# Peptides against a protein of PDB entry 8OXM, part 179

Target 1, 371 residues: chain A of PDB entry 8OXM
Amino acid sequence: FKAEFRLAGGVNLPKIIDCVGSDGKERRQLVKGRDDLRQDAVMQQVFQMCNTLLQRNTETRKRKLTICTYKVVPLSQRSGVLEWCTGTVPIGEFLVNNEDGAHKRYRPNDFSAFQCQKKMMEVQKKSFEEKYEVFMDVCQNFQPVFRYFCMEKFLDPAIWFEKRLAYTRSVATSSIVGYILGLGDRHVQNILINEQSAELVHIDLGVAFEQGKILPTPETVPFRLTRDIVDGMGITGVEGVFRRCCEKTMEVMRNSQETLLTIVEVLLYDPLFDWTMNPLKALYLQQRPEDETELHPTLNADDQECKRNLSDIDQSFNKVAERVLMRLQEKLKGVEEGTVLSVGGQVNLLIQQAIDPKNLSRLFPGWKAWV

## One batch from the design tools (peptide; made by RFdiffusion4, then SolubleMPNN)

Design b2_p19_4_s2 (from b2_p19_4, 11 letters changed)
Fold by OpenDDE base, seed 1:
Structure b2_p19_4_s2 (fold): chain B 371 residues (1-371), chain A 19 residues (1-19)
Amino acid sequence: as target 1 above (371 residues)
Amino acid sequence: MAVSQEGPFNFVSFVSPPV
């Protein structure tokens, strides 16, 4: 290890460390403390399995459908090491950085990212109608620019076209697998884009198995398919390549239901893996920037071990696991809202739900559904 | 260990940089 470390920013102040391997290669790593990386590690294993299923199928293999994965090594219940996703940038950094973000560069007369956030935060506790109206005003005055990512990075037209297809395939694959695993909406900082491949890397998988539905502001979309995400696909948007890649991914997932259920079952019943949303984690994920000043967690974790009988905890956990498995089985059967859908019908419903401004307007404003 | 503060690297969750 090098004698120096960098801070990655944020409240948990993770450490960027450089390690020289026995092969003489330098490898950057992220050391997180005060965070449980077991969920990230588990979700990466499930993604690797999904990739194996996608590679076995001829149609998904021909389309190069894959989810980008990274290495996660949990060291304790509160620390671990992650592989550094070299050559990636958060889509939020590219889009809405205050200094040089693509929205500021390409749409200087639109609302700033701060103005959009402020407008949506002001209506956070308002009616769905008021949220929708303000969301539509924000969307009108904050036009998508993510098409410029591929245009900036890939100057050759043939390479640009190939990379835009790689992006579209990556969004499709991660959206469908993310839906099956219940990842829900994803913050713009928790989606990385590779500057060389245009493929997405989903990081911080701390919300899975539809636990986003039990947040203080429940998720209302099956996956992130916001206007900028769609704009990156180019003029066809969600039609053509994206839709077909979603359908082919969903077909492989549905045809692999037994394998998926068996693996997720083993993970959900692993006593070392707490995937459930706790109230503190739920509050933290939807904390306001203004609320950071007062909640010093001087709450000693010691006192509120209310001795819930171990039996009642285990019974509650098992019932949540059973419900997650049942919902996973429904998704893999194409059961949506009590109706069995075809692959095309299910994918169509999910796309419509994900792009619906009424669903997007109800999301937590901190997650920037207008981006 | 020398601490180099490079600017907030968005490799981490919804963790606002400490003001």
Scores: peptide ipSAE 0.007, ipTM 0.452, DockQ to the pose 0.084
Fold by OpenDDE base, seed 5:
Structure b2_p19_4_s2 (fold): chain B 371 residues (1-371), chain A 19 residues (1-19)
Amino acid sequence: as target 1 above (371 residues)
Amino acid sequence: MAVSQEGPFNFVSFVSPPV
């Protein structure tokens, strides 16, 4: 290990360390303390399986449809080591950094990221109608700029075009697999973009199996398909390449139903894998100040140990696991709102749900649905 | 150990409740 470390920001101040392997290669690693990386490790294994299924299919293999994965090594219930996603940046850092964010650089007369956030926080406890009106005002005065990512990073026109296609394919693959697995908490800091490949890396996989729907402010979208995410695809937006890659990914997932159900069943009943949303985790996810201000939430954990009898906990857990498996089976059959859809019909519904301003306006402000 | 601050990675840190 090198004698120096860097701090990553955030409340737990993860340590960035460099190590030299016995192979002479330098490897950057992120050491998290006070964090349970077991869920991230499990979800990375499920993504690797999904990648194996996508590589077996000729149509998805030809399109290079993959989810970017990274290595996770849990060391304890409160610590672990992550592979550093070298050459990646959070999409939030590129888009809405206070000093040099793309919105500030390309749209200096639009609302600032802070003004948008403040407006949405002021209506957080208001009606859905008031949230929708303010969200539409924010969207009108905060125009998408993510097209400039590929323009800044890829100066050659042929490379630029190839990387924009790689981005669009990465969004499509991760959106559909993320939907099947019920991946939540897809805020702009939990999605990295690779500066060389233009592919997305999804991090912090601690909200899965639709547990985002039981947050104090429920998640209302199947995946992140916000205006900046769409702007990065260029002039065709969600049509053409994105839609076709979603359909081909969904086709492989639906045709792999038995394999996906068997593996998720093993994970849901693993006594070492706590995937359930607890009230403290739910509060923590939606009390985070989005801004870098070190507001330590004094969690007055009034430990009301609800001494629920161990038997009632186990029965409640099994019923939640059964419900998750049933919903996963429905998704893989194309059952949406009690109706069986074709692959194209299901993908179309999911795209419409993800881009609907009414759904986006209902999200927690910290999700930054206007970005 | 030299500590360099790289810019704030808003790494969503799970605070496990104090056991």
Scores: peptide ipSAE 0.006, ipTM 0.385, DockQ to the pose 0.074; fails the geometry check
Fold by OpenDDE base, seed 4:
Structure b2_p19_4_s2 (fold): chain B 371 residues (1-371), chain A 19 residues (1-19)
Amino acid sequence: as target 1 above (371 residues)
Amino acid sequence: MAVSQEGPFNFVSFVSPPV
């Protein structure tokens, strides 16, 4: 390892380190502390399996449908090492950086990212109608700009077109695989885009198996398909390439149901893998930036009373695992809201749910559903 | 040790609470 490190930013201040391998190659790594990387490591293994299934199918292989993966090595329950996704940037950084974000550069007369966040935070505890109205006002005054990512990075028109297709395929694959695994909406900082391939890398996979639905502000979308995500696809938006790639991905997932169920079952019952949403994790994920000051965990609350009998915890865990497996089985059968749908019908429903401004307006404002 | 702050990778780090 090199003697120097950098900070990646964020609350946990992860350390960027460079190591020289025995092969003489330099490899950048991210060391996270105060974070359980076991879920990330497990989800990366599931993604690798999904990629194997997608590569076996001729239609998905021809389309190069893959979910991007990175290496995760958990070192403890609160630390690990991640592969640095070299040549990637968070979509949130590109879009809504305060200094030079694409919204500020291309839409200087629109609302600032801060103004949008403030407006949506003011209505967070209001009715769904008030949230929707303010969300629509925000959307009118904060127009999508993510089309400019490919235009900035790929100056050659043929390369630009190819990379926009690669982006669209990556969004489609990650959206459907993410839906099957119940990753839900993804914070804009937890989606990286590769500056060379235009493919997405989903990081920080600490919400899975629809645990986003039990957050203090429940998740209302199957995956992130916000206006900027759609804008990156170009003029066709969710139609054509995106829809077809979603359908082909969903076909492979549904046709692989037994394999997916078996592996997810093993993971859900792994005593080393805590995928459940606990109340403190749920609060942390939806904390206001303003509330960061007061939650010093006073470690002194007597943990004595939360010794609910280990038996009741275990029975409750097993019931949650069974419910997750049942819902996974439903998804893989195309059961949505008690109705069996075709692949095209299911994909259509999921797209409509993901782009519905009523669903987007109900999301936690910290996740910036207007971006 | 020069700590270069390159841009905020605001990883929404999923802190599991201390058990």
Scores: peptide ipSAE 0.008, ipTM 0.417, DockQ to the pose 0.074
Fold by OpenDDE base, seed 2:
Structure b2_p19_4_s2 (fold): chain B 371 residues (1-371), chain A 19 residues (1-19)
Amino acid sequence: as target 1 above (371 residues)
Amino acid sequence: MAVSQEGPFNFVSFVSPPV
């Protein structure tokens, strides 16, 4: 390892370290010291399995449908090492950076990212109707610009077209796989884009198995398909390539039901893997930026020593695991709201749910649903 | 300003062997 480290931003101040391999190659790594990386490691293994299923199918293989993965090495219950996603940027950094964000550059007369956030925070405790009206005002005055990512990075028209296609495929694959696994907390900092491939890398996988639905502000969308995400696909938006790639991904997932259920069952009953949402984690995920000063969640190990009878904890855990498995089985059967849907019907419903301004307006303001 | 702190981290890098 090099003697020097850099701090990454954020509350936990992750350490960026550079190591030299036995091959003489420098590899950047991220060290988290107050975070449980076991969930990220498990989710990466499930993504690798999904990639294996997608590569076995001729139609998904021809489309190069994959979810991007990174290496995670948990070292303790509160520390680990992640592979640094070299050549990636958070979509939020590109879109809504305060100084040089694409919205400010391409739409200087629109609302600032700060104005949008402020407006949505002011209505956070208001009715769904008031949230919807303010969200629509924000959306009218904050127009999508993510199309410019590929235009800035890929000057050759043929490369630009190929990379826009790779982006659209990556969004489709990650959206459907993420939905099947109930992946939450898809805010603009938890989604990276590769500056060379235009593929998405989903990070911070700490909200899975629909645990985002039990947050103080419940998640109301199956995946991130916001206006900028759609704008990056170009003129066709969610139609054509995106929809077909979602359908082909969903077809492979549904046809792999037994394999996916077996794997998720083993993971849900692993006593070393806590995937459940706890109140402290829920508070941390939905903290206000202004409240960053006081609540250092010293997740002290000692607050787990409330010796509730092991039997009652195990019974409650098993009931949650059973419910997650039942819901996963429903998704893989195409059961939505008690109705069995075709692959096309299910994908259509999920797209409509993900783009619905009523669903988007109900999200936590920190999720930045207008982006 | 990135604060460089000097400190020896004895991290075992699991370099996966090249497949």
Scores: peptide ipSAE 0.005, ipTM 0.400, DockQ to the pose 0.033

Design b2_p19_4_s3 (from b2_p19_4, 11 letters changed)
Fold by OpenDDE base, seed 4:
Structure b2_p19_4_s3 (fold): chain B 371 residues (1-371), chain A 19 residues (1-19)
Amino acid sequence: as target 1 above (371 residues)
Amino acid sequence: MAVSQEGPFNFVSFVSPPR
């Protein structure tokens, strides 16, 4: 290991370290403390399995449909090492960086990212109608700019076109697999984009199996398909390449239902894998920036061991696991709202749900659904 | 020594409560 480290931003201040391998290659790594990387490690394994399924199918293989994965090594329940996604940037950093974000550069007369967040935070406890109206006002005054990512990074028109297609395919694959695994909406900092491939890397996978629906502000979208995500696809948006890649991914997932169910069942019942949303985690995920100051871990939350009988905890856990498996089975059968849909029908429904400004307006404002 | 503030990776830390 090199003697120097850098800090990655964020609440836990993860350490970026450089390691020289026995092969003489330098490898950048991220050391997280105060974080349980077991879920990330498990989800990366599931993504590798999904990639294997996608590579077996001729149509998905021909389209190079894959989820970008990284190495995760949990070291303890509260620490681990991640592969640094070299040559990636968070989409949130590119889009809404306070200093030189793409919105500020390309749309200097639009609302600032802070103004948008403030407006949406003010209506967080208001009616759905008020949230929708303010969300539409924000959207009118905060126009998407993510098209400029590929334009900045790829100056050659042929390369630009190829990379925009790679992006679109990556969004499609990650959206459908993310929906199947119940990843829900993804915070803009938890989606990295590769500056060379234009492919997405989803990081921090600690909300899975639709646990985002039980957050204090429940998720209302199947995956992140916000205006900037769509803008990165270019003029056709969700039509054409994106839709077709979603359909082909969904087809492979549905045709692999038994394999996916078996894998997820093993994971859901693994006593070493806590995928359930707990109240503290839920609060932490939807903390207000203003509330960051007051959660001093008062370690003096008395262990009121609510000795909820171990039996009642186990029965409650099993019922949640069964419900997750049942919902996974429904998704893989194309059952949406009690109706069996074709692959095209299911994908269409999911796209419409994901882009619906009524659904987007109901999301937690901290996740910036207007971006 | 310029501390390059590489932008805030808002890693949403999942603190599992201690069992």
Scores: peptide ipSAE 0.008, ipTM 0.432, DockQ to the pose 0.068
Fold by OpenDDE base, seed 1:
Structure b2_p19_4_s3 (fold): chain B 371 residues (1-371), chain A 19 residues (1-19)
Amino acid sequence: as target 1 above (371 residues)
Amino acid sequence: MAVSQEGPFNFVSFVSPPR
């Protein structure tokens, strides 16, 4: 290891370390503290299994459908080492950074990212109708620009076209796999894009198995398919390549039901893997910048009441695990809203739910559903 | 540089190495 480290930004200030391997190659790593990386490690294993299923199928293999993975090594319940996703940038950094974000560069007369966030935060406690109207105003005055990512990175038209297809396939694969695993909506900083492949890398997998639905502001979309995500696909948007890749991914997932259920069952009942949403994690994930002042943890809540019977906690956990497995089985059968759908019908419903401005307007404003 | 305390997500700001 090099003697020096850098801080990554963010609340937990992860440490960037450089390691020289026995092969003489330098490898950057991210050391997280105060985070449980076991969930990330588990999700990466499930993604690798999904990739194996996708590679076995001729139709998905020909389309190069894969979810990007990275190495995660948990060191404790609150620390671990991550592979640095070299040559990636957060889509949020490209789109909405304060200095040189693509929205500011390409749409200088639109609302700023801050103005959009402020408008949506002002209506956060308002009716769904008021949220929808303000979301539509924000969307009208904050037009998508993510098409420019591939245009900036890939100057050759043939390469540009190939990379736009790679992006579209990556979004499709990650959206369907993410839906099956219940990853839900993803913050724009937790989706990386590879600057060479145009493939997405999903990081910080701390919300899985539809636990986003039990947040203080519940998620309302099956995956992130916001206007910028769609704009990156080009003029056809969700039609053609994206839809077909979603359908082919869903077909493989549904045909692999037994394997996926067995894998997820083992993970849900692993006593070393806490995937449940706790109230503190839920509050943290949707904390307001203004609420930092009042959460002095008066850690003086007496340890006495936490001796609620281990049996009741275990029974509650098992019931949540069973419910997650049942919902996973429903998804893999194509059961949506009590109806069995075809692969095409299910994928269509999921796309419509993900792009619906009414669903998007109800999301937590901190996740920037207008981006 | 004030790292904007954007919300509690561990934004691994990939600090581009200073040029």
Scores: peptide ipSAE 0.009, ipTM 0.483, DockQ to the pose 0.067
Fold by OpenDDE base, seed 5:
Structure b2_p19_4_s3 (fold): chain B 371 residues (1-371), chain A 19 residues (1-19)
Amino acid sequence: as target 1 above (371 residues)
Amino acid sequence: MAVSQEGPFNFVSFVSPPR
């Protein structure tokens, strides 16, 4: 192991450790404490199934549409190691690192990442109108820079162009697969980028099946398609390659409805897979960074055993599972807000929802919707 | 048939795929 470690962002402060194997290969590992990696493991299996479906289809295979997967090694019920591809970095580390982040390097006269966060935290309890106005002010004074990732990593113009396409395809595939599975908590530390492939790796998969909508500050976007995410695609943005890759991914998902429903049904009723949002987990995910110092909640899980009869808990769980399956079936039929949409219509709606500054301004400030 | 070399991470399946 290297003597140095990095902290990944987020409340659990997972440790990024670099290990040199007996084969002489360097491997980056994320060590999580106080976390149940079984959820990440289950979601990675669903991603592997989605990849199998995408590889069977000629149009998605030709486009190399895949969601990046990683190995999960549980060490205990509350700890484990996530292995990821060597040379991955959180997009937040590249963009908004306090020392040498791309925003500071390329836009030194813009607001700092700290100033943006402070402004959005000040309006967190305000009206949606006040949040929107401050979000627009932040966005005007914090211009996107993620185009420079590929320019820094890939000096050859032909390689640069290929890697920008790989990035755009990875965003499209992960956005649509993530939407179908209801993947939430897509903050800038939960999305890694591979420095060699330019592909995204989604980590921390503990908010799935639209459980982000029941957070204290509900999630208002189907996936992360913020200004920096779009800037990484280059001059065409969400048009052309991104849109076509979303449509082709959505077409494969919709045509695989029976397979996806059967797999998700087995997972939702697996007693070993606690996908439900606990109120304590919900509070923890939306804790203020300033409150990280004092709340070591020794939340003794013991005290608020509200003796809800085991029968009422089980009936409540089954009703939530049924609702999740119904909503998954609707998505796979193209049912949005009671209307049946074509693949192109559904993808267009999702893109518009994801880029809408009114939706983005309503997100929890820790999600960093201005990045 | 281009065998895409899957990356070196053998994932542990906890859920048996439905037969």
Scores: peptide ipSAE 0.008, ipTM 0.393, DockQ to the pose 0.046
Fold by OpenDDE base, seed 3:
Structure b2_p19_4_s3 (fold): chain B 371 residues (1-371), chain A 19 residues (1-19)
Amino acid sequence: as target 1 above (371 residues)
Amino acid sequence: MAVSQEGPFNFVSFVSPPR
């Protein structure tokens, strides 16, 4: 290890360390404290399995459908080491950086990212109708610009085309696998883009198995397919390559039902894998940026061992795990709202749900559904 | 961490430290 470290910022002050391998290569790592990386490690293993299934199928292999993975080494219940995703940037940093974000550069007469956030925060506690009206006003005055990512990074037209195709395939694969696993909290800082491959890297996998639906503001979309995400695909949008890659991914997932269920069952019943949403985590994920009230962690997590009989906790947990497994089985059978759908019908429903401005307007303002 | 060698999926079994 190098003698020096950097701080990544934020409340937990993660340490960026550089390690020199026996191969002489430098490898940057992120050391997190006060954070449980076990869920990230588990979800990376599930993504590696999904990649194995996608590589075995000829149609998904030909399309190079894969989820980008990174190494996670949990060291304790509150510490671990992450592989640094070198050459990646958060999509939010590219799009809505306050100084030089793509929206400010390409659309200087549109609303600022701050104005959009403020307008949506003002209606956060209002009716769904009022949220929808303000969301439509924000969307009208904040037009997508993510097409410029590939145009800025890839000047050669042939390279540009291949990278836009790689991006579209990455969005499709991660969207469908993310939906099957019930991956939530897909805000613009939890999705990285690789500046060389144009592939997405999903980070902070702490909301899975549809636990985003039990947040104080429930998640209403199956995955992130916002206007900028679609704009990055170019003129075809969700049609053609994206839809076909979603369908081929969904086909492989549905045909691998037994393998997926067996693995998720083992994970859901692992007593060391806490995937359930707790109230403190829910509050943290949906904190207002203005509520920098020092929630001193004076709530000793030790004292609310409310001795609920271990039996009642275990029975309640088992009933939640069973419901998650049943819902996973339904998704893998194409059961949506009590109806059995074809792969094309299921993918179409998910796309429509993900792009519906009524669903997007109901999301927590911190998710930035207008981006 | 005991790595079980035999399966195509090396699950990281978190072993609780013995009490």
Scores: peptide ipSAE 0.008, ipTM 0.451, DockQ to the pose 0.031

